# Designs tried in a protein design run: peptides against a protein of PDB entry 5VZU. Part 206

Target 1, 271 residues: chain A of PDB entry 5VZU
Amino acid sequence: GRTLEDIFHEHMQELILMKFIYTSQYDNCLTYRRIYLPPSRPDDLIKPGLFKGTYGSHGLEIVMLSFHGRRARGTKITGDPNIPAGQQTVEIDLRHRIQLPDLENQRNFNELSRIVLEVRERVRQEQQEGGHEAGEGRGRQGPRESQPSPAQPRAEAPSKGPDGTPGEDGGEPGDAVAAAEQPAQCGQGQPFVLPVGVSSRNEDYPRTCRMCFYGTGLIAGHGFTSPERTPGVFILFDEDRFGFVWLELKSFSLYSRVQATFRNADAPSPQ

## One batch from the design tools (peptide; made by RFdiffusion4, then SolubleMPNN)

Design b2_p27_8_s3 (from b2_p27_8, 12 letters changed)
Fold by OpenDDE base, seed 2:
Structure b2_p27_8_s3 (fold): chain B 271 residues (1-271), chain A 27 residues (1-27)
Amino acid sequence: as target 1 above (271 residues)
Amino acid sequence: DLSGFGGYYAKKVAEGVYDGLLQVETP
């Protein structure tokens, strides 16, 4: 039988061959699509734009980061043999902040795994509850057959009963302790380290992070076969850098802003 | 322990989730 090592070596050979095949097709009929930068919004976590991402053995890819309310998306500008260009490589839920433990416990992969999987189950519950509300609302528009209301009759008058005094029951307003969202300390970033056993292409990643969020990454076989979403952690380091921890893959991708200024790259204003 | 994208891919092939074959559509 093939060992995991044999399969890994075959995968690496295939990956190189597929990259070669795709690059050799560039001498043929290419379709060019213009890419526009997403418009910046005041509520965007960081400025949207192009980032250069690391995908371990797959190499370097260009990703467009964009914001969509409480969601962020990383869209592939460059494809690889597994995930083609135009796919959402990462989807981030900005409603589900990940609180990293102290630096010592951040080295524990099982602790990070626990935290991420707990958030994943909350996201699944919220999706199920929201799905039930949407399902029940559609069922009640049965056609109101306007059956003609028959005329029936007069019945009587009865009487006056008296002055019951208004009891002043001063129900104390239960202080809904609004769980004070601890203001994101916008100042000093939390110390950050990758868990033991998480692979990074370079050990040169930021050692402090501003905030983390739950997200999912897209993975597939060669030729975009059996595509699935895998849980992970989006890590905001600064205005120009973010990371993604692929939990099941035990891999870290670092994304750095492309500093090149593009003339006329802004999206045309919606007329 | 095979970590990262390649190691995960190898596991998925071993599990029969990925075919692990270049379907090179020969032209």
Scores: peptide ipSAE 0.462, ipTM 0.825, DockQ to the pose 0.025
Fold by OpenDDE base, seed 3:
Structure b2_p27_8_s3 (fold): chain B 271 residues (1-271), chain A 27 residues (1-27)
Amino acid sequence: as target 1 above (271 residues)
Amino acid sequence: DLSGFGGYYAKKVAEGVYDGLLQVETP
């Protein structure tokens, strides 16, 4: 039978062949599409834009980071043999913060796995509950049969009665000062290290992170076969760097902002 | 090293989730 090692070698051979085929297509008919940078919003976690991502042995890819309310998306600008250009390589839920343990416990892959899988289950529960509310609202538009307006009349008056005196007691409304949730001081970075057994392309990743969020990555077979979402952790390091831990893959992708300035890259103003 | 993307791919093929090698139709 084929070993996992045999299958891995076959995969690597196919991967290089597919990259060669795609490279040879540049001598043929190409379709060019203009890409615009996403508009920046004040509430965006970092400035949206182009990032250079590492996909382990697959190499470097260009990803557009954009913000969509409480979701962030990484969209592939480059394609590879598994995931074509225009696909959402990562989708981040900014509602579901991941709290990393202390630096010692961050080395434990099982601890990270526990934390991520607990958040994944909460996200699934919220999706099921929200799906039920949307379903019930549509059913009750039964036809309003316009039954006719019969007229009838009567007036009766009756009268009674008595007095009871209003007691004054002016209990002062205790001002429940809504404790303004102090905006979590985003300023102190937490020490960061990859778990043991998580592969990275290099050891040169930031050793301090600002925030982490639950997210999903897109994976597929060659030719975009059997595409699925796999759980992971988005790690914000700074304004120009983020990471994604692919939990099931035991892989880390580092994304670094493309510092190149583009002329006329802004989205056209909505007319 | 069966870690990372390639190792995961190999696992998914072994599990029958991925069909393995695409028959690249040679043009």
Scores: peptide ipSAE 0.468, ipTM 0.827, DockQ to the pose 0.025
Fold by OpenDDE base, seed 5:
Structure b2_p27_8_s3 (fold): chain B 271 residues (1-271), chain A 27 residues (1-27)
Amino acid sequence: as target 1 above (271 residues)
Amino acid sequence: DLSGFGGYYAKKVAEGVYDGLLQVETP
């Protein structure tokens, strides 16, 4: 029988071969698609743009970070044998902040796992509740057989007189103090360390993070087979760096901003 | 080292979730 080690070696060989095949096709059959940088918005957590991401043994990928209200998205600009270009490698829920424990407890993978899985369950519950409200509204249009309600005679409403005393009920407008969600103060950065048993390509990652959020990563077999979302943690380090902890994979991806300025990369102004 | 992405994929192949080999149709 194949050992898990044999399967790992076979997988790695196949991965390298597939990468070689895909890269060799660049000489003969290139389809070019223009990519535009997302416009920056005032409410964006950081400036959107291109990042270089690490995927452990799968190597380096270019990812476009973009913001969509309370969601952030990493879209693959490069593809690999598992996840093709144009796919959303990471989806971040900016509503669900992850609070990391102290530095000592951050070394405990099981503690991080507990925290992430609790948030995952909340996200799942919220999705189920929102799905039920949309479902119940459509069912009750049974065919209302328009039974012709008999024309009840229009009783003459008597002309009651005009006593128009305007009661000045000065209803004080209740100041709905919209609790301005204080823009999550980029508080003093929290000390950050990877849990024991989480693999990183390099130990050269930021040791301080600003904030963390729940997110999901996309995983699939070779050729984009059986694609699924796996839970993880988005870690904002600074304006130019973020990470993603792939919980089930026990892997860390570091994303660093591509500092290259591209001419004519801005989205065309909506005419 | 069976850690990270490679170790996870190897496990998924061992579980029969992912096809582990490109079926190179041998001609």
Scores: peptide ipSAE 0.471, ipTM 0.822, DockQ to the pose 0.024
Fold by OpenDDE base, seed 4:
Structure b2_p27_8_s3 (fold): chain B 271 residues (1-271), chain A 27 residues (1-27)
Amino acid sequence: as target 1 above (271 residues)
Amino acid sequence: DLSGFGGYYAKKVAEGVYDGLLQVETP
């Protein structure tokens, strides 16, 4: 079987070849599409934008992180031999927080696998339930009521009466405003370590994380063959760094914010 | 066969008034 090293070497050669092809294509008339950065919203987990990542054997990737309500998405800005640009490399469900165990149990891949697969099953159940509710609502096309015949125009009668009795002011029951859970203090991040047997290209990953969420990552063969979503863990380290653990691949990708500023990357204001 | 290279490259263009991100469209 091809070793992870062989796959890595082939992918690195392909990435170099891709870079060479793309750079050689710049000598030609290229059509360019403008990329806009997603607007920041107050409820965004972190500032959206460009992140550079190291993906398994794929080398350096540029991903745009964006927030869509209770979901986050990593969209490929750079393609690779397997997954073209514009694809959602990661989809994060911000409804499904992953609670990491203590540091000792975090080293156990089977424990992380258990936790992630339990959340995966909940997400599948929620999708099935929501699919059933959407299915049952369409079936009651009530019977076509038969057109009743045009009954004749019966007459006018006029009557009067005025009376004005004052209705009593029923006291509004004070809605107990559920105390908005104070945004969890920007507290000390929990200790973080990769499970034994999870491959990381960068051993210099943060050893503390703020929070983790369930997510799925896109994998494919060369030429985007047999694309599928695999379960994983999104790890928020800080405002400028996140990771993704690819559970089935036993790999970790670290993403760091691109610190480049762009004058013309803001989305046009919605007119 | 470049059909397997579905990858686009993002380029920062910083020329004169234009400082933005461009994606190469595959022809």
Scores: peptide ipSAE 0.099, ipTM 0.631, DockQ to the pose 0.400; fails the geometry check

Design b2_p27_8_s4 (from b2_p27_8, 14 letters changed)
Fold by OpenDDE base, seed 3:
Structure b2_p27_8_s4 (fold): chain B 271 residues (1-271), chain A 27 residues (1-27)
Amino acid sequence: as target 1 above (271 residues)
Amino acid sequence: DLSGFGGYYSKKVGEGVYDGLYQVVPP
């Protein structure tokens, strides 16, 4: 029978052949757009830049990781038959940390699915609440033409008195010690394993992670048909490696920093 | 449609002004 490896190999050959056929149609006249690396900021989770990854059977992909306040983005530098170059393949919400269970419970896909879907629902609620506050403020500046209706002088109704009994009862404000969420000690990596039934291109992924966040990945059919955002987990392994668990696809993508240096790739200073 | 086969390219072109990171623009 065809192995999963055979299917992936055949699909990789098809993708290479498609790329060749299409590139040949342009008589090697390709248009290139210059791109710049994102500027690094002190508050960036890791150094932004280029990462090489595997997306299922699509082979080697290049994404640019960038940070935008409490969001991170993976932008496709390479396109594939499903998702063109320049699309945001992953969006990470750095406000919504995922706490992985112990190593035994990490093997349970349903447990990871529960945790992610609970975070997804919180993110949806926060978006609905924030949308309501922005809508109400603009409506009511109707120009009230204040017609100057006349000053009728109605009378001085009387001064009811000041009885000021000062009952002192000094109820001690119970200091609700806001349990300072101990900044989860960023230093000790947690043991990491993929859930059973999550496909990886290889079993050679880091077995320790620093932290995880809620995110969404972009999926589409061939030719960018029916593009949608699917829930997932961003896994930070180290300064040079991260992963993304595609929850609905039951797949894992590993991304590793591109070690090549590029000349003139720094973003021009904002003038 | 080549929109899916975009890539990155880094090469020195000419006297080095064009050395850098480039993305293939889909046609």
Scores: peptide ipSAE 0.199, ipTM 0.642, DockQ to the pose 0.460
Fold by OpenDDE base, seed 2:
Structure b2_p27_8_s4 (fold): chain B 271 residues (1-271), chain A 27 residues (1-27)
Amino acid sequence: as target 1 above (271 residues)
Amino acid sequence: DLSGFGGYYSKKVGEGVYDGLYQVVPP
């Protein structure tokens, strides 16, 4: 019988062939738009640029990673049958760091799912609260003429009641064990493993990670049908590698920096 | 249906002044 691997390989070949056929039909009429690398900023988590990844059955994808304050973005440079080029394949919220548990608990998909969904709910609450503050500020300065409603006066006074019993009870100061925020050892990678049941095309993923963040990934049907954002985890391995765990899809995508240099790919200096 | 691909892909194109990264934009 065909293995799942055989089916995925055949499907990948079909997708590549479809891409080739469709692009070749227009080869004589293609417009070329220059791509510039994002400028690097001092506060960027890693150097922005091109990354190549394996995205499920789609084969090799190229994404541009860029930083936008407290957000990072992966933009598709190569389209696929599901998602056209120029779409944001991943959006990362750099305000919402995910702390991975120990290596034993990292194997539990339900634990990772719990952590991600808790962060998702916080992000949703923050968006609702920030939306309310922006909404109330347009409140009606209707000039309601303040009619002078009158002065009524009353009155009463008194009572004293007394008793002073000095109950001693010396409640022991419960040592609030300050959960020692283990100083996030910014330099030493945490041991990393994918949860059981998360599919990776490449079993050769880094076994240590620097940090993780909440993010969302874009998914769609063929022809960009029913596009939606699904929750996930952005995993920074090192300066040249990151991953994305698609929580609902139970899949992992590994992205590696494109090491090729391009002479005229720097953004033109703002004149 | 070309909508998914959009005919978009990146490649290195040209030499000298045109050497660089390009996205193909379908017509």
Scores: peptide ipSAE 0.118, ipTM 0.623, DockQ to the pose 0.414
Fold by OpenDDE base, seed 4:
Structure b2_p27_8_s4 (fold): chain B 271 residues (1-271), chain A 27 residues (1-27)
Amino acid sequence: as target 1 above (271 residues)
Amino acid sequence: DLSGFGGYYSKKVGEGVYDGLYQVVPP
């Protein structure tokens, strides 16, 4: 497996460029915060830690997965042009398990969308009800007019790049080396496939999943403009792999555990 | 683009070993 060092070496040019851009933006004064791996708890869904992910065109990202009771969080260790380091790229509600349909119906994006949006409405209702119980104990401050929530600007669908004329380069059908069916890992899992029209940077994702949960992902424009939470699906594949389906973006991010051992990365024991 | 760069830094600075994970703090 690639070490974190190998990964950073392969992406060193991107990392150097990012570092240069940041260093230049901050007048060569960058503050570094030491971070630690979260302690493992017995009730954690999987071991917390560093995961490497690929998000669309942005290349490699490093995310810290941590557990906070009935919530899991993915925190960006590496930033990207849209979302700074230290932001929670994903927030997972471990109370709201998503059941995927059969493999045939998993191809239907609208079916997944329906399931996720139904869970989203339940989460909203629970938040409203829990807000009312906390509110009745504090006295009658008058009805502040609910300013109408500003209409969320529809994320402009990424402009289809221009129709590159298909050059008829009649490249010989190179023998489709039958991708050796990686033996279906006999893990207790449901068959998994991405819906049609969900973009993945790589088709090499696990074809079985253990469980799925409702979550939200953070999206923003360049420079962290107009940050918002979009609905999605956290997919646990195994102890070392998870995915996130960004429902509105119709994209999938795969995250794999960083197998490198870090010296002095454990939180100092609370004295 | 305020996203900051985090990573594992293994760097000896003087006699100090600053081996650890670091994150850029955005301003």
Scores: peptide ipSAE 0.206, ipTM 0.683, DockQ to the pose 0.405; fails the geometry check
Fold by OpenDDE base, seed 5:
Structure b2_p27_8_s4 (fold): chain B 271 residues (1-271), chain A 27 residues (1-27)
Amino acid sequence: as target 1 above (271 residues)
Amino acid sequence: DLSGFGGYYSKKVGEGVYDGLYQVVPP
């Protein structure tokens, strides 16, 4: 019978072959879109740029990591049979830090799953609350057909007097609970291990992590069929390495910075 | 529909003015 290893190898070979076929067929008539490295900002969690990663069975991919306020984005530079280039393979919510348990409890997939799903539910609630405020404001501008009601000369109603008693409406300043921006303190590195049953293509991943955040990864069938976002964990290891735990897929992708310097890859300064 | 897996390679193309990062777009 085919072993799980044989099936994995066959699937890997098929994906590599597909990649080769699709690449080779177009080599002579490729349209190229110029891309630029994201500008680095002071508030960026790490320097933005190109990272090489392992995407499960798809092998090596190149992802652009960029920062967008409280969000980070991994954009596929290389496509695969499932997710085309230019798609956001990962979207990270830098507002929602994940605290990993101790090293013993990190081996428990159900514990990680619980933590991630609790954060997912908070993110969903925040999106629903913010959606309601935006929805109620649009409803009332029905087009009042300004029928030009004729200018009836309504009369001189009289001069009643001045008693401007200033009501001290002591509007208690609603304590805007400033959601304490937990400073992105580069926390001391904590021991890190993948949960049991999370597949890593390479066991050579960092055994300490700096920070973890809630995120979503894009998954699809072959040919980008039924694309959906799955919950996961962004693991910041260091300045040059991050991982993503695909919770539902029980897989881990490791991304390492491309150390190559690229000329003319910086975005043109906005003139 | 080649929208799925088209020639998705980042390539450094050319020298000087054309030197840069390029993403392959499916035809």
Scores: peptide ipSAE 0.192, ipTM 0.647, DockQ to the pose 0.401

## One batch from the design tools (peptide; made by RFdiffusion4, then SolubleMPNN)

Design b2_p28_1_s1 (from b2_p28_1, 9 letters changed)
Fold by OpenDDE base, seed 5:
Structure b2_p28_1_s1 (fold): chain B 271 residues (1-271), chain A 28 residues (1-28)
Amino acid sequence: as target 1 above (271 residues)
Amino acid sequence: MPDTEFQQNFLQSILDSIKETGEVPDLK
């Protein structure tokens, strides 16, 4: 029978081979695409940009974090044997905040799992409800037979109706003080710990987080086979660090901002 | 995540389980 060492060795050989194939594809057919940094917006949760993650067997990953209204996206800049460059490795729903329990209950994976799965079901319900409204609107374009409605000509009259005096009713514009939604106070950071059984290659993750959001991560087999979205938690630590908990994979990825300033990396202003 | 980290973490969890239990889990 194959020993577990044999299985591990075979799997490691496959990973090394896939990494070698992927890196060797870079040597033979490099399509260079200029990467532009996303423009920063005032409403962005943090400054968009390049982040580096230490990820599993693949080593150093570069992702672009960008904001798209109530969504954030991590786009792979570096591909790996499973997920090619340009794929959205993480998609974050900024509408669905995850409330972490106290530090003691954060050690319980089942509690985190419950919280995340409850949010996933809400997101699924919202998508189903929104899908029904879009579906009913398309059904009633029965073929309007273009009956040639006839040419009726009638031109008539210019009636002058009279000079209704503009009543000056100076309705005071009630100062609807739009309660500026106080930018959700970056409350004192919550103590943070990974649940028991969640693997991290980097034990030096921040022990305090600002906020967490529901998100999905992309997973796929070798060669981008059977790509699917798995539930997870985006953890904002600070302006320069975020994490992602892959719930089903029981793993944590830490991402840190690339501090390098690139000249002329800004996206051309949309003309 | 690439499935490879899942596989590696899975393999590591199996290896850790073997180190702890001395038994190879029957990967059914």
Scores: peptide ipSAE 0.016, ipTM 0.462, DockQ to the pose 0.021
Fold by OpenDDE base, seed 1:
Structure b2_p28_1_s1 (fold): chain B 271 residues (1-271), chain A 28 residues (1-28)
Amino acid sequence: as target 1 above (271 residues)
Amino acid sequence: MPDTEFQQNFLQSILDSIKETGEVPDLK
């Protein structure tokens, strides 16, 4: 039978061949794009910047993490045979936190899948409701010709008097069960483990995470064919590390901050 | 993200290997 090593070797050969075909075909037409680091904002979940990932057999992946209000984006700096450079590999919804179960239930892929799919359905509902409000508002600004309706003098309606009846009704103090706002567990890392059957290229992932969010990842065929967004989980480990669980692909990508100083990499100030 | 078809084939190969070996391959 083919060994896993044979499968990896064949896959690496295919990727090398694809890289060779793409590089050889475009060797005369290399487009260099200057990359600017996104400006940091005080409300950013972590400092934006470049992160080095390992995704499957592709080896080196570089993504730029940026924050856009309640959304985060991972933009590919390195292309692969499927997703070209400059595409948004991940889009994170910072409105939709994922609560991981206990460590025992985190091993259950079906439990993680349930949680993520429930959040996906909420996101779809919110998009449908927001689409209706935006549609109704544009239709009614037909030019109402301002017919000058004559100023009819509205008569002084009389001051009705002070009748003071003192009704005693002894309203029982309804016990307002204070819905205990579950304190936003902002501070303490929770134990983290990948579900059984989620592939990680590196077993050396952090075993504690700070926060998780719903997100979508971009997948496509070779040459960026049939691009689609699949559900996933963004996992913030610390200031310099995050992961993404690709739910449908049962895979995990770990990203670590690129510790390099770039001269003149700041975005030009918006004039 | 890599090819959906390639990833499906790769995942299937991993799943087939897990079925054959009973071990999750250490993806070193």
Scores: peptide ipSAE 0.015, ipTM 0.433, DockQ to the pose 0.023
Fold by OpenDDE base, seed 2:
Structure b2_p28_1_s1 (fold): chain B 271 residues (1-271), chain A 28 residues (1-28)
Amino acid sequence: as target 1 above (271 residues)
Amino acid sequence: MPDTEFQQNFLQSILDSIKETGEVPDLK
C-alpha cells in the first residue's frame, strides 16, 4: 500500500509543481495590482489592514481584513495553488457571536462543533426567511382585470346564542427571569485553548480571546477545483491577532497584523 | 488555504495508518 510518507511526498511534489507552474506563469505576465488599505471606520471591530498567516505547505499568506457593516472579510492578497489571490478566504458574520464554553469544555471538539452547527442552522433560517420576503414583493404587479364575478346568494347561517361565562382563573404569569446577558466585560479576555484534534502549525497561539464569531472559509483543490464554503470560528485575540478554526478540516490558522508602515497605501478619497 | 480533498485524504490516511499499526506515525 502507499505509505503515509509516499502520500506526503506525492502531495509535496504536487504542491511544489503547482507553485512552480504559478510562479513560472508570473514570469511571463506580471500583473502588478496596487493594493489599497481599506479606510478605518469607528464601528470596525479592529483596525482593518494586512495580516500575515503562516500555513504549512503554502508558506507565507497575506490576507486583507476589511469590515462591511455586520460582516468582516478576509481577502487573499497572496494566492496559493488552491485559492488564487483576490478570493475571499474568510467571511465573518459579526451578528452571530460564538460563546466559547469554559476551558475544560473548549478541549472537546464535539462541543465546539455543536455550537458552530447550531449557529449555522440559524444563519440558514434567516437566509430562507429573508429570501421569502424578497420573493413575495415582486409578484403583486399583475393588473388583475376585475372580471365581475356574479353575485352568488347570501345563505343566512343561523344565530346560535348561548352565554357560557367560564371563570377568571388568574394564573400568575411566571416571571421568566431573562437570564441577564452578563455585559461582556470589555477588558478581560476569556481563556482560550484549541480543541483536541485541531491541528495548529505552532502551539504558540494566544491563550486568551476577546470574542468569537461564526464565519465561513473558502476551501478548494489544486487549481481552484471544487471551491466550497466550510463553517468555522473567527477568533479575535487582540487588535493585531485573529484566528480561524476550520471546523470540517480540524485546523487552526493564526493571523498577525503586518506592522509595516506603507506610505501612500491609503485608498484615494472617493471624488 | 487547506486543500480540502488532500487534507481529508491525508487525515484519513493517518487515521487508517494509526488503525492498522496502532502507532501514531512520526510526521517528520
Scores: peptide ipSAE 0.017, ipTM 0.441, DockQ to the pose 0.020
Fold by OpenDDE base, seed 4:
Formats: structure tokens, sequence, C-alpha cells
Structure b2_p28_1_s1 (fold): chain B 271 residues (1-271), chain A 28 residues (1-28)
């Protein structure tokens, strides 16, 4: 039988071959699509944009991070043999924060697995409940036959009258001291370590994280066969770095912001 | 590893192209 090492080696060879073909044909045979950088919003968790990452066995890739209300998305800019360009490699639910345990318990993969699977079950329940509310609302518009109600007549206009005095009740506006929400102190980063048995291609990952969220990652076979969403953890390290822990794959991907400025990549202003 | 350097050079080429044109290769 193929070992996991054999499968990994074959997958890496295929990825290298694809990248070699594209590099060799770069000037002559590539189809280009225009990319627009997402506009930044004040409520975005970090500035959206391009990130370079290591996607487990897929090697180095480019992803676009974008924010969509209470969701974030990582969209592949570079394809691989399994996941083509334009696919959403990661989806992050910003409603479902993951609280990591202390540094000693973070080494325990089973503890992280428990936390993530509990959040996954809550997300499934919320999706089922929201599906029921949307289903019940459509059923009751039976066609009410518009019986033609008869034209009852225009009764007339009567006119009067004048006076009532303006009472000056000077209700003092109680000073609602708007408690200035102290700008959420960029909380001191929590100590961070990967669980034992989680593989990283780069051991040089940040040892502190700001926030963690539940997310799902896209996995597929070669040629985008049997695509599925697997549970994971989005880890915000800083403004320019995030990670994704693939729970079922026991792997970690680190993403770092591309610091380059791009010409002609500004999103069209929403009309 | 030689593969990592190749991948970095490939990604840099894509980034340079995106920087210049605002267009990304459709890797399908």
Amino acid sequence: as target 1 above (271 residues)
Amino acid sequence: MPDTEFQQNFLQSILDSIKETGEVPDLK
C-alpha cells in the first residue's frame, strides 16, 4: 500500500511539475485574470489583502484574505493539484471565538480537538435553527382571493377647531455619560504553541496569538475530487500574520502578509 | 530545500506580475 510519505512525495512532485510548467510558460501561455484587492473597512479584524502561506502538503501558496461581516475568507490566488485558484481555502466564523487553554494544555491535541468539535456542533445547531425560521415563513401566503370590496362612498370633510396650549415641560436631559468604550486594548497576546503531533513545515511560527476563531478549511483529492470542509482554528498572530490549524490533518499553515503595493489592483468604488 | 527556493521564486514571479499588471494567472 502507499505510505503517507509516498502520497506526500507524489503530491509534492506533481505540485513542482505544475509550477515548473507554469514558470516555463509564464510569458507565453498563461491566462491572466484581473485581481482586485478588497477595500479595507474600519470593522475588519486586520487589513485585508494578499498573504503568502504554506498549505500543508500543497507547499507555498498565495491567498487573498477578505472580511464579510462576521465571516473572513481566504481565497486561493495560486492553485494546486487539489484546490484550483479562486476557491475558498479557509472560511472563518468571527462569531465563534476559540479560547485556547494555558500553554501546558495547548500541547494536548485532544484538548484542542475537544474545544473545536464543541464549537463545530454549536455552528451546526445554529445553521439548523436558522434553516427552520427561513422555512416556516414561506408557507402561509396562500392566494387570498381578492374579493372586490364594494366602493363605499366619500363622506365629507368637517372642519373645527383650535386651541390647546404648549406645556413647556422642561425635562432635563439626563447626562447619559456615554461610557467611552475604551478602545479594546489590543490585548496582550496569549502564549501560543502547537499541540504535540501537529506538523508545521515551518517551525518559526509566532509564540503569541491575539485571537483564535473557529474555521473550516477546504480539502480535496487531485483534480478537485471529493471536495470537503474540515474543521480548524484560525489563529490571528498580528496585523501581518495568521495561521490555520487543520484539525483532522494535524497540520498547521502559516500565512504572512505580502508587503508589496500593487498597481491597477484597487477595487472599483461601489456605485 | 531546493523545492522551497523554486517555490519562492515562482511565487515572487507571480507577485511581481500582479504588482505590475494587477492580474493573476488563472492556475486551473
Scores: peptide ipSAE 0.005, ipTM 0.372, DockQ to the pose 0.527

